# Designs tried in a protein design run: peptides against a protein of PDB entry 3KDP. Part 90

Target 1, 230 residues: chain A of PDB entry 3KDP
Amino acid sequence: PFLIFIIANIPLPLGTVTILCIDLGTDMVPAISLAYEQAESDIMKRQPRNPKTDKLVNEQLISMAYGQIGMIQALGGFFTYFVILAENGFLPIHLLGLRVNWDDRWINDVEDSYGQQWTYEQRKIVEFTCHTPFFVTIVVVQWADLVICKTRRNSVFQQGMKNKILIFGLFEETALAAFLSYCPGMGVALRMYPLKPTWWFCAFPYSLLIFVYDEVRKLIIRRRPGGWVE

## One batch from the design tools (peptide; made by RFdiffusion4, then SolubleMPNN)

Design b2_p16_6_s3 (from b2_p16_6, 12 letters changed)
Fold by OpenDDE base, seed 2:
Structure b2_p16_6_s3 (fold): chain B 230 residues (1-230), chain A 16 residues (1-16)
Amino acid sequence: as target 1 above (230 residues)
Amino acid sequence: DENLELLKKYIEEELA
């Protein structure tokens, strides 16, 4: 998120403190929980691999998995960010390069995509309005991401949700999201505008899409081992 | 609403 902010020069989608909350609160416990996930039923039946390559392959798989999860989370967050800004008159194309004027307190006539002028105060309210939904979207997307990452080949319906640590992580990150979204003073302390309950559902279609995609992918892998989909 | 008012006050203070 921060890299895109710098490269595209868009208004800041997520505050630094909120990013730290994600890293320490919402990502750490779930990430640890994945290490304790129950082994796939089919992994135990796989032929032994070459011990010389096993470490490298495992490191690569872990790196790719976490890299993909992070990318998907970022995409979900940015989706919500762009939706909110678009609803407030700022289309995605218009946001490119807008940061300099956006952050300048002396410019009170920044135009949106429809020619409406926005004061500095109004812009900051809209910016802070994006922070909380961005964070919550990451959490909601992470529900699906964590569930689908339990297995490489087996369906979630086949493997089940037996990891108590993962379940605890899901509740913990959800509770944290609720706390940060609705606790009084979070808007001032963390620049997180109070979240309307409707925004919790903004990420659901995206999460569902990812879930369905992964289940289909896994189905193909099971039917055609060693295929290009893997 | 209360949080919104606090946020507005915060922004106003940053502008002063």
Scores: peptide ipSAE 0.016, ipTM 0.547, DockQ to the pose 0.038
Fold by OpenDDE base, seed 5:
Structure b2_p16_6_s3 (fold): chain B 230 residues (1-230), chain A 16 residues (1-16)
Amino acid sequence: as target 1 above (230 residues)
Amino acid sequence: DENLELLKKYIEEELA
């Protein structure tokens, strides 16, 4: 998110505090849940043909897959960000290069895509309004990510949802998102203003995309054992 | 003070 923020020079889509909440609040419990997940039976029985080379290649491919999932997650967050700003009159093309004027408190006549002028206070409220749904989008996308990480080859439909720790992790992550989004004072304390409940659904297409991506990947692995997709 | 008033208005609109 910060890389795109710097390169495109757009208003800040996600605050530093929100990022810390993701890293410390939403990632730890899920990671622990995966450590206690039951081993996938077919993975544990598979012997590498060349222990040194195949292990290294497999680790690289797994790392690449996580990188791709992370990119889809970021795209989901930015999608929600652009939708919120567009609904408030700022089209994506107009946001390019706008950051300098956006962050200047002495400029109170920043124009949106339709010629409406925005005070510093008004546009900061809109910016902080974007922080919450960006965070919520990350959480919703992480639901799919956590589910798909249970297995490396087997489909989610075959493995099931037996790990109570994983379910607890999903609940905790969602509860944290709801708390940060709707608890009084979070707008001032964390710059996360409340959003309409309908915005929780903005991430669902991206969660579905991650799910489909992983199921297709796993399907290819099952059909072509030892391929480059594994 | 102006920020607080705008925030209050926003909260009322978003939670209504």
Scores: peptide ipSAE 0.017, ipTM 0.513, DockQ to the pose 0.032
Fold by OpenDDE base, seed 1:
Structure b2_p16_6_s3 (fold): chain B 230 residues (1-230), chain A 16 residues (1-16)
Amino acid sequence: as target 1 above (230 residues)
Amino acid sequence: DENLELLKKYIEEELA
């Protein structure tokens, strides 16, 4: 998200505090859950045929899968961001290069795509309105990530939700998202303004996309063990 | 105070 912000020079889609909440709040419990997760019996019991090559292939494939999932997460977050800004009159094309004027407190006549002038305060409200849905989108997509990361070969339905730590992590992330989204004062304190409950559903297609992607990947692995998709 | 007013306005406009 931050890289696209720099490259496209668009208004900041995700605040630093929100990023910290993601990194510390949403990634820590999953990491702990993965550490205590009984690895897929096939992964743990399967001795590498060649420890050097199989480890490298496995690390490369895991890295690729996480990279692809991360890309889907980013796309989901940016989709939500662009939808919110478009609903407020800022089309994606108009946002390109707008950051300098957007962040200038002394410019109170920044025009949207329809010629409406926006004060600095109004711009910051809409910017901070994007932060919360972006965060929520990441949390909802991470639900899928946490579930799919449990297994390499088995379907989510086969392994089940046996890890209590993972379930607790999902609950914690959701509770944190709800707290940051709806607790009074969070917009002022953390630049996370309250969002309509309907915005939670905007992330669901991307969560579903990740589930479908992973299930297809796992299906291919099950049908062609040792393939490049592994 | 100004930020609080802006937040209140946002809540009224977006959540009402």
Scores: peptide ipSAE 0.017, ipTM 0.524, DockQ to the pose 0.031
Fold by OpenDDE base, seed 3:
Structure b2_p16_6_s3 (fold): chain B 230 residues (1-230), chain A 16 residues (1-16)
Amino acid sequence: as target 1 above (230 residues)
Amino acid sequence: DENLELLKKYIEEELA
């Protein structure tokens, strides 16, 4: 998020401190939970045909999969960000290069895509309002990722939700999200204005899409073992 | 859609 903020010179979609909370708070416990997940029966029973090459291939495939998931998470957050700004009159194309004027407190007549002028205070309210739903979107997508990534080939329905650490991770990241979203003072401390609880559900279709996509992928892998989709 | 409308309303209230 911060890289896109710099590269595209758009209003800041998510604060750096909030990003650190995601990286350290929401990702660590889930990552640990995956280490303690019950081994997928097919993965552990199969001795690598070639221990050197098969290990390397598996590591590459895992890294690519997690890289893709991370990109999807970022896209989901940015989608939410752009929707909010668009609904407030700032179309995505108009945001490109706008940061300089956006962050200038002495410019109180920044025009939106429809020619409406926005004061500095108004712009900052809109900006900070975007931070919370961006973060919440990431957390909700992480729920799906955490549930999906516990298996490589087996469906989530086949593997089950037996890992108590996984469940704890889901609650921990949710509690952190709730704290950052609704605790008094977070608007000033983290530049995250509280949102109505209904916004938590805005990301659910996106999480569902990821879930369905991964289940379909796993289904294809099960039907065509050794295929290119693995 | 309803959630987006609620957010819009919230933003409008904060901007007022």
Scores: peptide ipSAE 0.019, ipTM 0.472, DockQ to the pose 0.027; fails the geometry check

Design b2_p16_6_s4 (from b2_p16_6, 10 letters changed)
Fold by OpenDDE base, seed 3:
Structure b2_p16_6_s4 (fold): chain B 230 residues (1-230), chain A 16 residues (1-16)
Amino acid sequence: as target 1 above (230 residues)
Amino acid sequence: EENLKLLEEYIKEELS
């Protein structure tokens, strides 16, 4: 998010402190929970892998898969950001290069896509209004990511939700997201203004997309063992 | 202080 802020010169979509909350708060417990996941039911049915050839291929495939998931997460966050700004009169194309004028407190007549003038204070309210939904979108997408990471080959429906620590991780990251979103003072402390509850649902299509993508991937692996998708 | 007032107004409008 911060890199796109710099490269595209758009208003800041997510604060640095919120990024730290994602990295340390929402990702740590879920990641630990995966270490306690039950072994896949078919793990002992797999042929021994060639330690010389299969390690490199597996690392590349894992890196690619997680890279794709991370890209979908980022796209989900930015989608939410652009929707909020568009609802407030700033179309995505208009945001390009706007940062300099947006962040200048002495410019109180920045025009939106419809010619409405915005004061510095009004712009900052809209900016900080984007931070919370962006963060929440990432958390909601992480639910799907965490669930799909339980297994490499088996469907989630086959493996089930038996890991209590995983479930705890989902609740922990959700509780943290709710705390940061609705606790009084978070708007000032973290530049995360409270959001409408409806914004929690904006991420659901992306969570579903990740879930479907991974289930299809796993289905292909099951049908074509030793394929390039594995 | 003005920002806090605007935030309070926002909270009232968005979360009511």
Scores: peptide ipSAE 0.014, ipTM 0.474, DockQ to the pose 0.031
Fold by OpenDDE base, seed 2:
Structure b2_p16_6_s4 (fold): chain B 230 residues (1-230), chain A 16 residues (1-16)
Amino acid sequence: as target 1 above (230 residues)
Amino acid sequence: EENLKLLEEYIKEELS
């Protein structure tokens, strides 16, 4: 998110403190929970492989998986960010290069995509209004990511939700999201203004899409082991 | 325009 902010010169979609809350509060516990997930039945039945090659492949696959998850989460957050700004008159194309004027407190006539002028205070309120939904979107997307990453080949419906630590992680990150979104003072402390309940559902179509895609992927892998889909 | 009015009201409440 921060790299896109710099490269595209768009208004900051997520505050640094919020990023730290994601890293420490919403990412670590789920990541640990995945380490304690029950072994996939088909993996346990695999014949021993060369330990050096197999270790390297596993490390690469894990690195790629975590990298992809992070990108997917960021995409979900940015989707929500662009939706909110578009609803407030700022289309995505108009946001490109706008940061310099956006962050200048002396410019009080920044125009949106429809020619409406925005004061610095108004712009900052809209910006901070984006922080909370961005964070919540990451959490909601992460629900799907955690569920799909517990297996490589087996369907979630086949493997089930047996890991108590994973379930605890899902509740913990949800509780944290609710706390940060609705606790008084979070707007001042973390620049996370209160979230309208409707924004919790903004990420659901995206999460569902990821879930369906992964289930289809896993189905293909089960039918054609060693295919290009792996 | 409705969103802008709501935002202005919110700003007035938060900045008061």
Scores: peptide ipSAE 0.014, ipTM 0.509, DockQ to the pose 0.031
Fold by OpenDDE base, seed 1:
Structure b2_p16_6_s4 (fold): chain B 230 residues (1-230), chain A 16 residues (1-16)
Amino acid sequence: as target 1 above (230 residues)
Amino acid sequence: EENLKLLEEYIKEELS
């Protein structure tokens, strides 16, 4: 998200506070949960045939899978961002290069795609309106990510949801997202303005996409063990 | 105060 912000010179889609909330609030508990997760029976019992080559291949494939999931996650966040800005009159093409004027406090006549002039305060409200749904999108996508990370080969239905710590982590990040989205004063304090409840559903297609992607990947691995997808 | 007014207007528009 931050790289796209720099490269495209668009208004900041994800605030520093939301980044911190992701890193400390939504990622830490899941990471701990994964440390206590019962390892997939196949992962623990399968000795690597070649400890050097099989580790490298597995690390590369895992990194590729996480990279792909991360891209889908980012696309989900940016989709939500662009939809909100478009609904407020800023089409994606118009946002390119707009950051300089957007962040200038002395420019109060920044035009949207329809010729409407926006004050600095109005622009910042719209910007901060994007922070919360971006965060929520990340949380919703992380639901799928955390569930799929439990196994490399087995379906989610085979592994089950037995880890109480993981369930607690999912609850905690969801509760945090709800708190930050709807608690009065969060807009002023944390630049996370209230989110229309319907926006929670905008992330669901991306969460489902990740889930389907991983299930298909796992299905391929089960059918073709030792393939390039493993 | 102006930011709060704009925020209130936004909340009324988006959450109503």
Scores: peptide ipSAE 0.015, ipTM 0.491, DockQ to the pose 0.030
Fold by OpenDDE base, seed 5:
Structure b2_p16_6_s4 (fold): chain B 230 residues (1-230), chain A 16 residues (1-16)
Amino acid sequence: as target 1 above (230 residues)
Amino acid sequence: EENLKLLEEYIKEELS
């Protein structure tokens, strides 16, 4: 997200404090939950592998898969960001290169895509209004990510939701997201203004995309053992 | 515009 912010010169989609909340608050409990996940039912059915060559290939493939999932998460966040700004009169094409004028407190006549002028204060309000739904979008997408990461080969439908620690992690992330989104004072303290409940659903297509992506990947692995997708 | 007004009111309340 930060690289796109610099390259495209768009208004800041995600605040620094929000990034820290994701890294420290959202990812910690889920990461621990994976250590206590039940072993896959088919893990003992795997044939012996060459420990030198197959380990390296598997690590590269896993790293690539995590990179792809992270990209889908970022796309989900930016989708929500662009929808909110478009609803407030700023179309995506108009945001390109707008950051310099957007962040200048002495410019109070920045025009949106429809010719409406925005004061500095109004622009900052709408910018900070985007921080919360971007964060919430990441949390909602991480629900799917946590569920799929507990298994490497088995489908979610085969493994099930047996890990109580994983379930606790999902509730913890959701509770943190709700707290940061709706607790009084969060707008001033964290620059995360209250979110309309409807925006929680904006990320669902991307959560579904991650789920489908991983299920298809796992299906290919099951059908073609020893392939390059594993 | 209505959302901005509501947010402005919220900010005023939190800063008071």
Scores: peptide ipSAE 0.016, ipTM 0.514, DockQ to the pose 0.034

Design b2_p16_7_s1 (from b2_p16_7, 10 letters changed)
Fold by OpenDDE base, seed 2:
Structure b2_p16_7_s1 (fold): chain B 230 residues (1-230), chain A 16 residues (1-16)
Amino acid sequence: as target 1 above (230 residues)
Amino acid sequence: DFLEWLKKLIEELNAL
């Protein structure tokens, strides 16, 4: 996200506080919850292979899978960001290179895609309006991520939702998202302005995409044990 | 005072 901000010179899609809330609030508890997930019955029965090569391959494949999921999460956040800005008159193409003028407090006549002039204060309100939906989008996408990461090979439908800590993690991140989105003063304190309830659904296509992707991946692994997807 | 401090901290962090 931050790399795209620098490269494309777009208005900042995520505040520092939002990033900290993701890293400390929404990622830590889910990550801990995954450590307490029940081991897959098939992993426990797998014959020990060469521990060096299999570990390296597994670490690489896990890192690639998490990297891909992280990219889908980022895409979901950016989609939400672009939709909000487009609804406020700023089309994605117009945002390219706009950062310098956007962040200049002395420029009060920044034009949107329709020729409407925006003051610095108005622009910052719109920017901060994007922070909360971006955060919530990440949380909603993380629901799918957390659920799919509980198993390596088995479908979620086969393994089920038995880990109470995992369930607690899902509630915790959702409660945090709701708190940050709707608690009075969060706009002033954290620059996270209140979220319209409709924005919670903006991430659902991406959550579904991650879920389908992982289920297909796991299906391939089950059908071809020791394949390149494993 | 705390909110103002927090706001200032956020501004400083966002300036980085």
Scores: peptide ipSAE 0.013, ipTM 0.359, DockQ to the pose 0.026
Fold by OpenDDE base, seed 1:
Structure b2_p16_7_s1 (fold): chain B 230 residues (1-230), chain A 16 residues (1-16)
Amino acid sequence: as target 1 above (230 residues)
Amino acid sequence: DFLEWLKKLIEELNAL
């Protein structure tokens, strides 16, 4: 997200606080929960891999998979961001290079895609309105990510949801997202303005996409052991 | 006071 912000010079899609809430609030408990997940039925039965040859391939493929998942997460967040801004009159193409004028407190006549002028305060309200749904989008996408990260090869349907700590983590991050989204004063405190409950559903296609992607990946790995997708 | 502190912290973090 931050790289696109720099490269495209768009208004900040995700505030520093929301980033911290993701990294510390939503990711930590789920990550810890994976340590308590039951081993895959096949992992404990696998022979020790050759640490020299199999480590590099696995690290590259894990890195690629996480990179792809992270890309899908970012796309989901940006989709939500662009939809919010478009609903407020700022089409994606108009946002390119707009950051300099957007962040200038002395410019109160920044035009949207329809020629409406926006004051600095109005622009910042719209920017901060994007932070919450972006964050929520990441949380919803992380539901799928956490569920898929539970297993390396087995389908989620085969492994099941036995980890109570993981389930608790999913509820915790959801509760945190709801708290940050709807608690009075969060707009002032965290620049996370309330969002319509319907915005939670904007992330669902991406959550489903990640889920399907990983299930397909795992299916390929199961059908073709030693393939490029392991 | 906590909210002001938090706001200030957020402003400082956003200034980075």
Scores: peptide ipSAE 0.014, ipTM 0.330, DockQ to the pose 0.027
Fold by OpenDDE base, seed 3:
Structure b2_p16_7_s1 (fold): chain B 230 residues (1-230), chain A 16 residues (1-16)
Amino acid sequence: as target 1 above (230 residues)
Amino acid sequence: DFLEWLKKLIEELNAL
């Protein structure tokens, strides 16, 4: 999020403190929970890893985690961001290069895509209104990401949801997201204005997309072992 | 005192 803020010179989509809440709050317990996941049913049928040649974290795993899932997650967040700004009169194309004027406290006549002038205070209200839905979108997408990470090859339907710690992690990250979104004072403290309940559903298509994508990928791997999709 | 420090820290982090 912050890289796009710098490169595209758009209004800040996600606050620094909110990013820390993702990295330290919502991601930690889910990540730890994966250490307690049951082994895949076919693990004993696989050849042992060669410790001299096979790394635990290989280029393929990095490409999958950051290159595919991470990109879909970011797209989900930015989609929510652009929708909110568009609903407030700022179309995506108009946001390009707007940051300099947006962040200038002395400019009180920044025009939106429809010629409406926005004061600095009004612009900051809209900016902070984006932070919470962006964050919640990330959390909702992380549900799917966590679930698909349970297995490398087996379907989630084959593996099941028996890991109680993983289930706890899903509730914990959701509870934290709800707390940050609805607790009084979070708008002032974290620049996270209260979330309209409808924004929770904005991420659901992306979560579903990730889930379907990974299930299809795993299905292909099961049908064609040793393929390029592995 | 700790709460005031925490508030200040949050403000500083938000200013970054």
Scores: peptide ipSAE 0.009, ipTM 0.376, DockQ to the pose 0.027
Fold by OpenDDE base, seed 4:
Structure b2_p16_7_s1 (fold): chain B 230 residues (1-230), chain A 16 residues (1-16)
Amino acid sequence: as target 1 above (230 residues)
Amino acid sequence: DFLEWLKKLIEELNAL
């Protein structure tokens, strides 16, 4: 998100504090929980890996976890960001290069895509209104991400939800998202303004997409062991 | 008070 902010010179889609809440709040407990995931049923039937030849975390796993899924996750957040700004009169194409004028407190006549002028304070309200739903979008997408990461080959339906720590992590990040979104004073303290409850559903298509994508991938792996998708 | 504040804030945001 921050790289796109710099490269495209768009208004900041995700605040620094919100990023810290993701990294320290929503990611740590789930990541730890994955280390304690119950062994996949087929892993117990495999021969012990050779530590010299077989990598526990290989390039394929890295590319899927941090590349493909991470990109879909980021796209989900940006989608929510662009929808909110578009609803407020700022179409995505108009946001390109707007950062300089957007962040200048002395410019109080920044025009939207429809010629409406926006004061600095009005612009900052809209910007901070994007931070919360971006964060919530990340959390909702992480539901699917965490669930799919529990297994390499087995479907979630085969492995089940046996890791109580993972389940706890899902509830923890959701509770944190709700707290940061709706607790009094968060707008002042963290610049995370309250959002419409309907924005929680904005991420659901992306969560479903990730889930379906991974289930299809795992299905292909089961049908073609040692394939390029493994 | 919080719910009223929240409603007002949402209304203000929707008016933008």
Scores: peptide ipSAE 0.012, ipTM 0.300, DockQ to the pose 0.059

